# Ledger of designs, part 65: peptides against a protein of PDB entry 7C96

Target 1, 73 residues: chain A of PDB entry 7C96
Amino acid sequence: PVIPDDFRCPISLELMKDPVIVSTGQTYERTCIEKWLQAGHGTCPKTQQTLTSTVLTPNYVLRSLIAQWCEAN

## One batch from the design tools (peptide; made by RFdiffusion4, then SolubleMPNN)

Design b2_p23_1_s1 (from b2_p23_1, 12 letters changed)
Fold by OpenDDE base, seed 4:
Structure b2_p23_1_s1 (fold): chain B 73 residues (1-73), chain A 23 residues (1-23)
Amino acid sequence: as target 1 above (73 residues)
Amino acid sequence: SEEEEKKKKAKEIQEKVDKALAE
C-alpha cells in the first residue's frame, strides 16, 4: 500500500524505523539526521532553520503509529 | 520566480543530503 507521507523520512523518503524529533519539531530517521549532523550541518534539512540543539528526541508516538501501520499492511 | 527559487533551494539541500548520506 501507499506509505503515508508523515511516515516517510524527509531525507531518505523511506518508511521510518527510528524516528527522532529535532529542535525545529521536524521528524527524521535517526540514522539520516545523524549523518547530516556529522557532516557538519547545523540546520533542519526540511525547513533550513538553524537547530537550537543537536539533541535528538525519539518520536515514540510516531514510531508506534508506523508499527501499527506496518502490521496492518 | 518564487517557484524557481524554491526548486533551487530544494536541489541545494538534496545535494547536501546526498553527500551526507554517501559518507
Scores: peptide ipSAE 0.122, ipTM 0.657, DockQ to the pose 0.311
Fold by OpenDDE base, seed 1:
Structure b2_p23_1_s1 (fold): chain B 73 residues (1-73), chain A 23 residues (1-23)
Amino acid sequence: as target 1 above (73 residues)
Amino acid sequence: SEEEEKKKKAKEIQEKVDKALAE
């Protein structure tokens, strides 16, 4: 079935397994955004906004929703 | 055009992403 856009990482375009939220409110796969940050970028890949913080917050709600979707599909 | 500008920006982002992911 078609994967909901909100469940896909903006970077990898794949179903997220460990979604994390950046300071701009956008969610990415942890591995993807960490590599982006490690490369020296200080902006949000999707919005190009400057990140006010490099702290990554787990998106537990989305993780749960994705898990539920995976179980049903 | 505005569309071309958006496409240009998207390409630039993708290049940066690809570079970051390749490391």
Scores: peptide ipSAE 0.100, ipTM 0.637, DockQ to the pose 0.316
Fold by OpenDDE base, seed 3:
Structure b2_p23_1_s1 (fold): chain B 73 residues (1-73), chain A 23 residues (1-23)
Amino acid sequence: as target 1 above (73 residues)
Amino acid sequence: SEEEEKKKKAKEIQEKVDKALAE
């Protein structure tokens, strides 16, 4: 089945397993955004906005929605 | 289509990220 675009990481374009939210409100796969930040970038990959914080907050709601979708498909 | 546009946008982002991470 076709994976919903909102369930794909903007970086890897794959179904997210551990989605995290950055300060701009965008969500990415944890591993992907961590690599981006570790590379010295201080902006949001998708929006190019400067991050006000490098804290990554787990997106539990999206994680649950993805899990439910996976169970149904 | 809308899906096509979203996919193109996503690929554009992917290319930028890959280029940045490759350096």
Scores: peptide ipSAE 0.106, ipTM 0.619, DockQ to the pose 0.411
Fold by OpenDDE base, seed 2:
Structure b2_p23_1_s1 (fold): chain B 73 residues (1-73), chain A 23 residues (1-23)
Amino acid sequence: as target 1 above (73 residues)
Amino acid sequence: SEEEEKKKKAKEIQEKVDKALAE
């Protein structure tokens, strides 16, 4: 089965397990974006936009959709 | 070109990502 692009982390390119949203609205795997931030980066990997906050918000909707997809495939 | 610049920037980001993931 083909994994939807929206279900893949822009960094790891793998199916997200713990998707989180950054201030720019982009979603990443928590572990990936945390490593990016810890490395001292203050921009969104995908859009290159400056992050207005380092707060990571769980994307529960996407997490649920991915879970449902995994169950069906 | 502008396209070339975009590709260059993408490469830079990838390098940063790879570095972050390797740590």
Scores: peptide ipSAE 0.074, ipTM 0.611, DockQ to the pose 0.295

Design b2_p23_1_s2 (from b2_p23_1, 13 letters changed)
Fold by OpenDDE base, seed 5:
Parts: C-alpha cells; sequence; structure tokens
Structure b2_p23_1_s2 (fold): chain B 73 residues (1-73), chain A 23 residues (1-23)
C-alpha cells in the first residue's frame, strides 16, 4: 500500500513506529533522531533549524493515526 | 513534478544524515 508522506520518517523514509517531535515541530522516528543527536548534531535534519531543546516529545496523535492506517491496510 | 522534487529532497536529507552518522 501507498504510505502517506506524513507517516514516513524524514530520515529513514520508512513508516514510523515511534514518532517523536523535536523543538522545531518536525516529527522523526525516535531511533533515527536519537542517533543524529547522539552524534553531536544540534539541528533539525529536515529544516536545518537549530534545536532549542533536545527533548523528544512522543507524537501520540500520529502514532495513533499510523496504527489505524496499518490496521486498515 | 512536485512529487519528484519532494522525493529528491527527502533522499538528500537521508543521505546527509547517513553520511554524518557514518563519520
Amino acid sequence: as target 1 above (73 residues)
Amino acid sequence: SEEEKKIKEAKEIKEKVEKALAE
């Protein structure tokens, strides 16, 4: 099935399993963005904006939407 | 096309990140 763009991680380009929101508002797969941050990077991969925080907020809404989509497809 | 441009941008981001993580 065709995966909606909003359900794909900007880094892995794959369906997100544990989507998290960074300070810029962009959402990534937790594993992907954590590796990026752990590597010493402090910018948003998608927008190149400097992150004001390294806190990763779970995107529960998107997680739910993806789960619903997976169940239907 | 617009979709093609979006795909190109996405791949560039992926490549950038992968390259950075490999170093």
Scores: peptide ipSAE 0.440, ipTM 0.823, DockQ to the pose 0.431
Fold by OpenDDE base, seed 2:
Structure b2_p23_1_s2 (fold): chain B 73 residues (1-73), chain A 23 residues (1-23)
Amino acid sequence: as target 1 above (73 residues)
Amino acid sequence: SEEEKKIKEAKEIKEKVEKALAE
């Protein structure tokens, strides 16, 4: 089955398991974006925008959608 | 195609991040 683009992490290009939202509104796999931030980067990998915060907000809605998709496929 | 463009962009992001983390 073809994985929906919105379900893939912009960094790993894999199906997200623990999606988190950054200040720009983009969603990434938690481990991927944390490594990026820990490396000292303060920009959004996808949009290049400067992050106004390093807070990572769990994307529960997307997580649920992905779970539902996985169950059906 | 547009799909190919999206894939290309995605791969570029991945490469950028991997490169940065390798430094």
Scores: peptide ipSAE 0.441, ipTM 0.825, DockQ to the pose 0.447
Fold by OpenDDE base, seed 4:
Structure b2_p23_1_s2 (fold): chain B 73 residues (1-73), chain A 23 residues (1-23)
Amino acid sequence: as target 1 above (73 residues)
Amino acid sequence: SEEEKKIKEAKEIKEKVEKALAE
């Protein structure tokens, strides 16, 4: 089935397995955004905004929604 | 279309990030 846009990582364009929220409110796959940050980048890939924090907050709600979608499809 | 614009934007972001990570 077609993967909902909100379930895809803005970077990998693939179904997120461990979605995390950055300071700008955007959600990315943990692995993808961590690589970006580790490479020395301090901006949000999607919005270009400077991140006020490098803290990555797990998006549990989205993770649950994705899990439910995967179970149904 | 809106869908085409979204796809284009997504691909641009992906390309930007991948390029930066490759350097």
Scores: peptide ipSAE 0.441, ipTM 0.824, DockQ to the pose 0.420
Fold by OpenDDE base, seed 1:
Structure b2_p23_1_s2 (fold): chain B 73 residues (1-73), chain A 23 residues (1-23)
Amino acid sequence: as target 1 above (73 residues)
Amino acid sequence: SEEEKKIKEAKEIKEKVEKALAE
């Protein structure tokens, strides 16, 4: 079935497996955002806001919701 | 539609990131 928009990474547009939250509050697939940061970028890909921190916080709630959706579909 | 607009915007982000990583 069609993947809910909220479950897709803003970068890869694919279902997130390891969603992480950046300082702007946006959530991305860990691998995607890490590559972006590693390339020297310090902004949020979606909002273009400057990141106040490069710390990536696991989005456990979303991860759980995605897991539940995957299990049901 | 709103959905098409959102998809377009999302693809633009993807393209931006891909191009940046390619450099």
Scores: peptide ipSAE 0.441, ipTM 0.826, DockQ to the pose 0.435

Design b2_p23_1_s3 (from b2_p23_1, 12 letters changed)
Fold by OpenDDE base, seed 3:
Structure b2_p23_1_s3 (fold): chain B 73 residues (1-73), chain A 23 residues (1-23)
Amino acid sequence: as target 1 above (73 residues)
Amino acid sequence: SEEEEKRKKAEKIKEEVEKALAE
């Protein structure tokens, strides 16, 4: 079935497997946002806001929701 | 204009995202 938009990485547009939250509150696939940061960018791809930190925090709640969705579909 | 500037910036971001994904 169709993957919910909230479960897709804003960068890859694919189902997130390791979702992480950036300082702006947006969530991305870890690999994708790491590549973005390594490329020298200091902004949030989705909002274009400047990141106050490069720390990536695991989004455990979303990870769980995605897992539940995958089990049901 | 404000809208024009935002549109151009968004397009630039899309291009940069595509480049990052290709690597």
Scores: peptide ipSAE 0.239, ipTM 0.742, DockQ to the pose 0.234
Fold by OpenDDE base, seed 2:
Structure b2_p23_1_s3 (fold): chain B 73 residues (1-73), chain A 23 residues (1-23)
Amino acid sequence: as target 1 above (73 residues)
Amino acid sequence: SEEEEKRKKAEKIKEEVEKALAE
């Protein structure tokens, strides 16, 4: 089955396992965005907007939706 | 053009992402 675009990390392009939300509202795989931030970047990879915070908020809803999708497919 | 600049910026981001993932 085709994986919904919203379920793929904008960086790795893979199905997210631990999705986190950045200050711009975009969601990424935790590991991917952490590497991006650790590399010294202060912008959102997808939108190029400046991050107002480096806090990563778990996207529990999306995580649940992805889990449900995986079970159904 | 501004469109070209945006494209260049996007390409730069892609390269930086690749670099970050390689580390």
Scores: peptide ipSAE 0.243, ipTM 0.740, DockQ to the pose 0.271
Fold by OpenDDE base, seed 4:
Structure b2_p23_1_s3 (fold): chain B 73 residues (1-73), chain A 23 residues (1-23)
Amino acid sequence: as target 1 above (73 residues)
Amino acid sequence: SEEEEKRKKAEKIKEEVEKALAE
């Protein structure tokens, strides 16, 4: 079935397994955004805004929604 | 134009993202 856009990582374009929120409020797959940051970038890939923090906050709500979607599909 | 500049920036980011993913 078609994966909802909100469930896809803006970087990998794949269904997120470990979604994390960056300071801009955007959510990415943890591994993807970590690679981005490790590459020396300090901006949000999707919005191009400068990150005020490199802290990655787990998006538990989205993680749960994705899990529910996976179970149903 | 401003819109064109934003598009070019987005394009560059896409390339950088691809590079980051490859690493």
Scores: peptide ipSAE 0.236, ipTM 0.737, DockQ to the pose 0.270
Fold by OpenDDE base, seed 5:
Structure b2_p23_1_s3 (fold): chain B 73 residues (1-73), chain A 23 residues (1-23)
Amino acid sequence: as target 1 above (73 residues)
Amino acid sequence: SEEEEKRKKAEKIKEEVEKALAE
């Protein structure tokens, strides 16, 4: 089935399993954004905005929605 | 132009994202 765009990581374009929110409010797959940050970047891949923090906050709501979608599809 | 600059920046980000993904 077609994966909802909001459930796909902006970096990998794949279904997120561990979605995390960056300071700009955008959500990415944890491993993807961590690799981006480890590469020395301090901006949001999708918006190019400067990150005010490198803290990654789990997006529990989205995680739950994705889990529910996976169970139904 | 601003539009051109934004396009170039987006392209650069796309390349860097691809590189990060590959690693």
Scores: peptide ipSAE 0.232, ipTM 0.733, DockQ to the pose 0.229

Design b2_p23_1_s4 (from b2_p23_1, 9 letters changed)
Fold by OpenDDE base, seed 4:
Structure b2_p23_1_s4 (fold): chain B 73 residues (1-73), chain A 23 residues (1-23)
Amino acid sequence: as target 1 above (73 residues)
Amino acid sequence: SEEEERRKKAAEIREEVEKALAE
């Protein structure tokens, strides 16, 4: 079935396994955003806003929603 | 135009992301 847009990483465009939230409120796959940051970038790929912090917060709610979706599909 | 610039910037970001993921 079609993967909901909110369940796709803005970078990989794939279903997120370990979604994390950046300071701008956008959510990405952990691996993807980490590679972006490691490459020396300090902005949010989707919004292009400067990140006020490089802390990655796990999006547990989304993770659960994705898990539920995967079980149902 | 403003919209064209936004699309252009988005394309640039996608390219940078792709490069970062390739590394």
Scores: peptide ipSAE 0.148, ipTM 0.694, DockQ to the pose 0.295
Fold by OpenDDE base, seed 2:
Structure b2_p23_1_s4 (fold): chain B 73 residues (1-73), chain A 23 residues (1-23)
Amino acid sequence: as target 1 above (73 residues)
Amino acid sequence: SEEEERRKKAAEIREEVEKALAE
C-alpha cells in the first residue's frame, strides 16, 4: 500500500517511528532532525525557515495515526 | 534565472541533509 506523504519524514522519506515537531510546525523523524541540528544547521530542512527553537516536541497524534495505519496495512 | 537558483538551493539542501545523515 501507498504510504501517506504526511507519514513520511521529509528528510529520510521513510515512515516515521518517532515523529517530532520543530518550531516551524514541520514534523520529522527524531533521529533525522537531531542529526541535522547537530551538524550545525539552524533552519527547517523542508521550509528553510529559521528555527526559533531547537526544542523537539513529540507528535503523539501523528505517531498514533501512523500506528493505526500500520495495523490496517 | 530565478528558477535555476531555486533548483540550486534545493540541491544544496539535499546535499546538506545527506551529509548530516552520513555523520
Scores: peptide ipSAE 0.145, ipTM 0.686, DockQ to the pose 0.281
Fold by OpenDDE base, seed 3:
Structure b2_p23_1_s4 (fold): chain B 73 residues (1-73), chain A 23 residues (1-23)
Amino acid sequence: as target 1 above (73 residues)
Amino acid sequence: SEEEERRKKAAEIREEVEKALAE
């Protein structure tokens, strides 16, 4: 079935496997956002806001929701 | 529309990421 938009990375548009939260509160696939930052960007891809930190926090809640969805579909 | 602009911005971002990976 169709993957919920909230479960897709804003960059890759694919189902997130390792979702991480940036300082702006937006969530991305770890690999995608790391590549974005390594390319020299210091902004949030989705909002264009300047990141106050480059720390990436695992989104355990979303990871769990995605896992549950995958089990049901 | 707002959604159209969002899609355009997302496409631009994906292009930049892909370019960085190609280098």
Scores: peptide ipSAE 0.168, ipTM 0.704, DockQ to the pose 0.344
Fold by OpenDDE base, seed 1:
Structure b2_p23_1_s4 (fold): chain B 73 residues (1-73), chain A 23 residues (1-23)
Amino acid sequence: as target 1 above (73 residues)
Amino acid sequence: SEEEERRKKAAEIREEVEKALAE
């Protein structure tokens, strides 16, 4: 089945397993965004906006939606 | 074509990540 775009990491383009939200509101796979930040970047990969914080917040809502989708497909 | 553009953008990001991590 077709994976909804919102369920794919903007970086890996794969179905997210551990989605996290950055300060800009964009969501990424934790591993991907952590590598980006660890590489010294302080911007949002997708929007190029400067991050006001490097805190990564688990997107439990999206995680749940993805889980439900996976169970149904 | 939106998907193609998104794919291209993602590729650029991945390249930047790989480049930075390949230091």
Scores: peptide ipSAE 0.155, ipTM 0.685, DockQ to the pose 0.804

Design b2_p23_2_s1 (from b2_p23_2, 16 letters changed)
Fold by OpenDDE base, seed 1:
Parts: C-alpha cells; sequence; structure tokens
Structure b2_p23_2_s1 (fold): chain B 73 residues (1-73), chain A 23 residues (1-23)
C-alpha cells in the first residue's frame, strides 16, 4: 500500500524504522542524519537551519504510529 | 509562493540524497 509521506524519511524517502528528531523539530531516519552529521554538516537537511544541538531524540510517537500502520498493512 | 518553496525544498532533499549515497 501507499506509505504516508509523514512516515518517510526526508532524505531516504523510505519508511522510517528508527525516526529521530533534530533540534529544528524535523524527523529523519537515524542512520541518514548520522551520516549527514558525520560528514561535517551542522545544518538541518530539510530546513537548512543551523542545528543548536547534534543530539538526536527518538521520535517514539512516530515510531509507534509507523509500527501500527505496518501491522495493518 | 508556497509551491516554489516546496520545489526548492524537494531539490535540496534530492541533492542530499545524492550526497549521502556517495558516503
Amino acid sequence: as target 1 above (73 residues)
Amino acid sequence: SEAEERRRREELEEKLRRELEEL
């Protein structure tokens, strides 16, 4: 079935398995954003805003929603 | 316009995908 856009990583465009929130409030797949940061970037890929922190916070709500969607589809 | 801003974001995200694929 069609995957909701909100469940896709803005970078990989794939269904997120480990969604994390950056300081700008945007959510990405953990592996994608980690690679971006490790490459030396300090900005949010989607918004281009400078990250005030490089801490990645798990998006538990979204992770749960995606899991529920996967069970139903 | 909102449409133009959306297209700009999409283009940026595409560039990001290409860059990350090369890592």
Scores: peptide ipSAE 0.109, ipTM 0.606, DockQ to the pose 0.000
Fold by OpenDDE base, seed 4:
Structure b2_p23_2_s1 (fold): chain B 73 residues (1-73), chain A 23 residues (1-23)
Amino acid sequence: as target 1 above (73 residues)
Amino acid sequence: SEAEERRRREELEEKLRRELEEL
């Protein structure tokens, strides 16, 4: 089935397993955004906005929604 | 236009993916 766009990481384009929110409010797969930050970038990949923080907050709601979708599809 | 902006964003995202794949 077609994976909802909101469930795909903007970077990997794959179904997110460990979605995390950055300071701009965008959500990415943890591994992807960590690699981006480790490469020395200080901006949000999708919006190009400067990150006010490098803290990655787990998106539990999205994780739950993805899990529910996977069970139903 | 909105469509042009979308295309530009998609191109940027593709470049970002390529960069991360090389890391």
Scores: peptide ipSAE 0.102, ipTM 0.594, DockQ to the pose 0.000
Fold by OpenDDE base, seed 3:
Structure b2_p23_2_s1 (fold): chain B 73 residues (1-73), chain A 23 residues (1-23)
Amino acid sequence: as target 1 above (73 residues)
Amino acid sequence: SEAEERRRREELEEKLRRELEEL
């Protein structure tokens, strides 16, 4: 079925399995954003804003919504 | 315009995907 855009990682364009929030409020797949940061970048891929922190916070709400969608489809 | 901004964003995301695939 068609995957909702909000459930897809802005980088991989795939259904997020471990969504995390960066300091700018944008959400990405954990592995994708970690690779981006490890490559030496200090900005948000989508907004290009400078990250005030490299801490990644799990987006439990989105994870739950994705799980519900997957169960129904 | 909004359309131009969207295109620019999509192009950036495509570049990011390519970069990550090479890592």
Scores: peptide ipSAE 0.094, ipTM 0.595, DockQ to the pose 0.000
Fold by OpenDDE base, seed 2:
Structure b2_p23_2_s1 (fold): chain B 73 residues (1-73), chain A 23 residues (1-23)
Amino acid sequence: as target 1 above (73 residues)
Amino acid sequence: SEAEERRRREELEEKLRRELEEL
């Protein structure tokens, strides 16, 4: 089945398992964005906007939607 | 244009993927 674009990490292009939201509102796979931040970057990979915070917030809604999709496909 | 911005963003994302792949 075709994975919805909203369920794919902008970086890995893979189905997100642990989606997290950054300060810009964009969602990434936790491991991907953590590596990006650890490398010393302070911007949002997709939008290039400066992050006002490096706090990563779990996207529970998306996680649930992805889980439901996985069970159905 | 919107198309140009999209292409630029996609190119950046590809570069980022390559960088992160090596980490």
Scores: peptide ipSAE 0.095, ipTM 0.595, DockQ to the pose 0.000

Design b2_p23_2_s2 (from b2_p23_2, 20 letters changed)
Fold by OpenDDE base, seed 2:
Structure b2_p23_2_s2 (fold): chain B 73 residues (1-73), chain A 23 residues (1-23)
Amino acid sequence: as target 1 above (73 residues)
Amino acid sequence: SEKELEELRKRLEELQALLKALQ
């Protein structure tokens, strides 16, 4: 089945395993966004908005939804 | 326009950076 867009990392375009939320509200795969930040960037890859914080918050709800989807498909 | 070109260049650089980060 087709992977829902909301379940794919905007960077890797793959199903997220460890989704994290950035200050803009966008969610990315942790490893992907960390690489971006470590490269010295301070913007949201998807929206180009400046990040007000580099803190990455785990998206537990989405993680659960993805797990449920994977179980059903 | 010049402004549009700059925005395009900026986005291109960001995409290039993303590509590099994924390697």
Scores: peptide ipSAE 0.231, ipTM 0.718, DockQ to the pose 0.000
Fold by OpenDDE base, seed 5:
Structure b2_p23_2_s2 (fold): chain B 73 residues (1-73), chain A 23 residues (1-23)
Amino acid sequence: as target 1 above (73 residues)
Amino acid sequence: SEKELEELRKRLEELQALLKALQ
């Protein structure tokens, strides 16, 4: 089935398993954004905005929605 | 324009970095 765009990581374009929110409000797969940050970047890949924080907040709601979608499809 | 080219270059570099991050 077609994966909803909101369920895809902006970086990997794959279904997110561990979605996390950055300071800009965008959500990414944890491993993807961590690699980006570890590479020395301090901007949001999607918006190019400077991150005010490198803290990654788990997007539990989205994780749940993705899980539900996976179970149904 | 020069500014536009610079913006494109910057975006290209970021995309290249993203690709590398995926590896």
Scores: peptide ipSAE 0.226, ipTM 0.716, DockQ to the pose 0.000
Fold by OpenDDE base, seed 4:
Structure b2_p23_2_s2 (fold): chain B 73 residues (1-73), chain A 23 residues (1-23)
Amino acid sequence: as target 1 above (73 residues)
Amino acid sequence: SEKELEELRKRLEELQALLKALQ
């Protein structure tokens, strides 16, 4: 089955296991975006917008949706 | 245009950084 684009990390292009939301509203795999931030970057990889915060918020809704999708497929 | 060129350069640099971060 084809993985929905919204379920894939914009960085790794893989199904997200621990999705987190950045200040721009985009969601990434935690490990991917953390590596990006740790490398000294302060922009959103997908949109190139400057992050107003480096806080990563767990996207529980998406995590649940992905889990449901995985169960159904 | 110069603006377009700058945006392209910016995106290129970001992509290069992403590639490096994934390695």
Scores: peptide ipSAE 0.240, ipTM 0.729, DockQ to the pose 0.000
Fold by OpenDDE base, seed 3:
Structure b2_p23_2_s2 (fold): chain B 73 residues (1-73), chain A 23 residues (1-23)
Amino acid sequence: as target 1 above (73 residues)
Amino acid sequence: SEKELEELRKRLEELQALLKALQ
């Protein structure tokens, strides 16, 4: 079945396995956003807003929702 | 608008290309 857009990383467009939240409130796949930051970028890929912090917070709620969706499909 | 949507698609393509290059 078609993967819900909210469950896909804005960068890779793939189903997120380890979703993390950046300072702007947007969620990305951990691996994707880490590489983006390591490449020297300090902005949010989706919104292009400057990040106030480089801390990545696990999105447990979304991770759970994705897991539930995967179980049902 | 369709123009805005196309611009968004272009941006996503650029990000995907960058990600691939970083791998």
Scores: peptide ipSAE 0.204, ipTM 0.690, DockQ to the pose 0.000

Design b2_p23_2_s3 (from b2_p23_2, 18 letters changed)
Fold by OpenDDE base, seed 4:
Structure b2_p23_2_s3 (fold): chain B 73 residues (1-73), chain A 23 residues (1-23)
Amino acid sequence: as target 1 above (73 residues)
Amino acid sequence: EEEEKLKKELEEKKKKELLEKLK
């Protein structure tokens, strides 16, 4: 079935397995955003805004929703 | 030196590629 857009990482465009939230409030796959940051970028890939912090917060709610979706489909 | 230049070029290309995907 079609994967909801909100369940896809803006970078990989794939279903997120470990979604994390950046300082701008956008959510990405952990691996993807970590690689982006490690490459020396200090901006949010989606919004282009400068990140006020490089802290990545797990999006447990979304992770749960994705898990439920995967189980149902 | 040359490696660093190539590295930066690659990073810019990847950044541009991401932007294209987000369109």
Scores: peptide ipSAE 0.068, ipTM 0.551, DockQ to the pose 0.000
Fold by OpenDDE base, seed 1:
Formats: structure tokens, sequence, C-alpha cells
Structure b2_p23_2_s3 (fold): chain B 73 residues (1-73), chain A 23 residues (1-23)
């Protein structure tokens, strides 16, 4: 079946396994956003907004939804 | 160099994503 757009990482465009939220509220695959930040960028890849923090918060709700989707499909 | 490459790849992916939505 078709993977919901909200379940795909804006960077990799693949189904997220470890979704994390950045300061702008956007969610990315942890490894993808970490590489972006490690490269020296301080902006949100999707919105280009400046990040107020480089802290990555696990998106537990989305992780659960994705897990449920994967189990059902 | 690596940073520039990563940015280019991201732009291409976003372009591809947009193109898909336009179909």
Amino acid sequence: as target 1 above (73 residues)
Amino acid sequence: EEEEKLKKELEEKKKKELLEKLK
C-alpha cells in the first residue's frame, strides 16, 4: 500500500524508523537530520527556518503510528 | 565539499518529491 506522506522523512523520502522532532516542529529520520546538523547546518531542511535548538526530540506518537501501519501493511 | 554535496542531494530529493505531488 501507499505510505502516508507524514510517515516519510523529508530528507530521505523513506519510511521513518526513528522519527525525531526539531525545534521548528518538523519531523525527520534521526540519522538524516543528525548528518545535516553535523555538516554545520543550523536550519530546518524542509522549511529553511533557523533552528532555535539542535536538540532532537523523539516523536513517540508518530513512531507508534508508523509501527502500527507497518504491522497492518 | 561534503556539505555542498549533501545540500545538492537534498534539493534534488525535494524536487523529486514536489514533482511526484504534481502528478
Scores: peptide ipSAE 0.083, ipTM 0.617, DockQ to the pose 0.000
Fold by OpenDDE base, seed 3:
Formats: structure tokens, sequence, C-alpha cells
Structure b2_p23_2_s3 (fold): chain B 73 residues (1-73), chain A 23 residues (1-23)
């Protein structure tokens, strides 16, 4: 079945396992966005907006939805 | 470097996304 676009990381384009939200509201796979930030970037990969914070918030709801989708498909 | 590689991959993916949108 076709994987919903919202379930894929904008960077890896793979199904997210540990989705996290950045200050711009966009969600990425934790590993991907951490590597981006560690490289010294202060912008959102998808929107190019400047990040007001480097805090990464776990997207528990999305993680649960993805898990449920995987079980059903 | 990984930094350069990541940037290049991101640009390429953005390009592909744009191409799909323009089809």
Amino acid sequence: as target 1 above (73 residues)
Amino acid sequence: EEEEKLKKELEEKKKKELLEKLK
C-alpha cells in the first residue's frame, strides 16, 4: 500500500520511526534533523525558515499513528 | 563530508519533488 506523505521524513523520505517537531512546526526523523543541526545549520530543511530554538519535541501522536498504520498494512 | 552530502541530497530531493509537482 501507498505510504502517506505525512508519515515520511522530509529528509530521508523514509517512514519515520522517531518523529520530532522543530520550532517551525515541521516534523522529521530525529536522527536526520539532529545530524543537520550538528552540522551547524540553524534553519528548517523543509521551509528554510530560521529556527527560534533547537529543541526537538517528540511527536507522540504521529508515532502512534504510524505504528498503527504499519500493523494494519 | 556528511554535511556536504546531506545538503546535496536534500537539494536533489527538492528538485525531484518539484519535477513531480510540475508533471
Scores: peptide ipSAE 0.080, ipTM 0.618, DockQ to the pose 0.000
Fold by OpenDDE base, seed 2:
Structure b2_p23_2_s3 (fold): chain B 73 residues (1-73), chain A 23 residues (1-23)
Amino acid sequence: as target 1 above (73 residues)
Amino acid sequence: EEEEKLKKELEEKKKKELLEKLK
């Protein structure tokens, strides 16, 4: 089955397993965005907007939706 | 160098993604 775009990390383009939200509201795979930030970038990879915070918030809703999708497909 | 490497890699992936969506 085709993986919904909303379930793919904007960086890895793969199904997210640990989705986290950045200050811009975009969601990424935790590992991917952490590497991006550790590299010294202070912007949102997808939108190029400057991050107001480097705090990563777990996207529990999306995580659950992805889990449900995986079980069904 | 890792910084530039990651940035370029991301840009390439995004480019590919865009190309696929445009087809």
Scores: peptide ipSAE 0.088, ipTM 0.628, DockQ to the pose 0.000

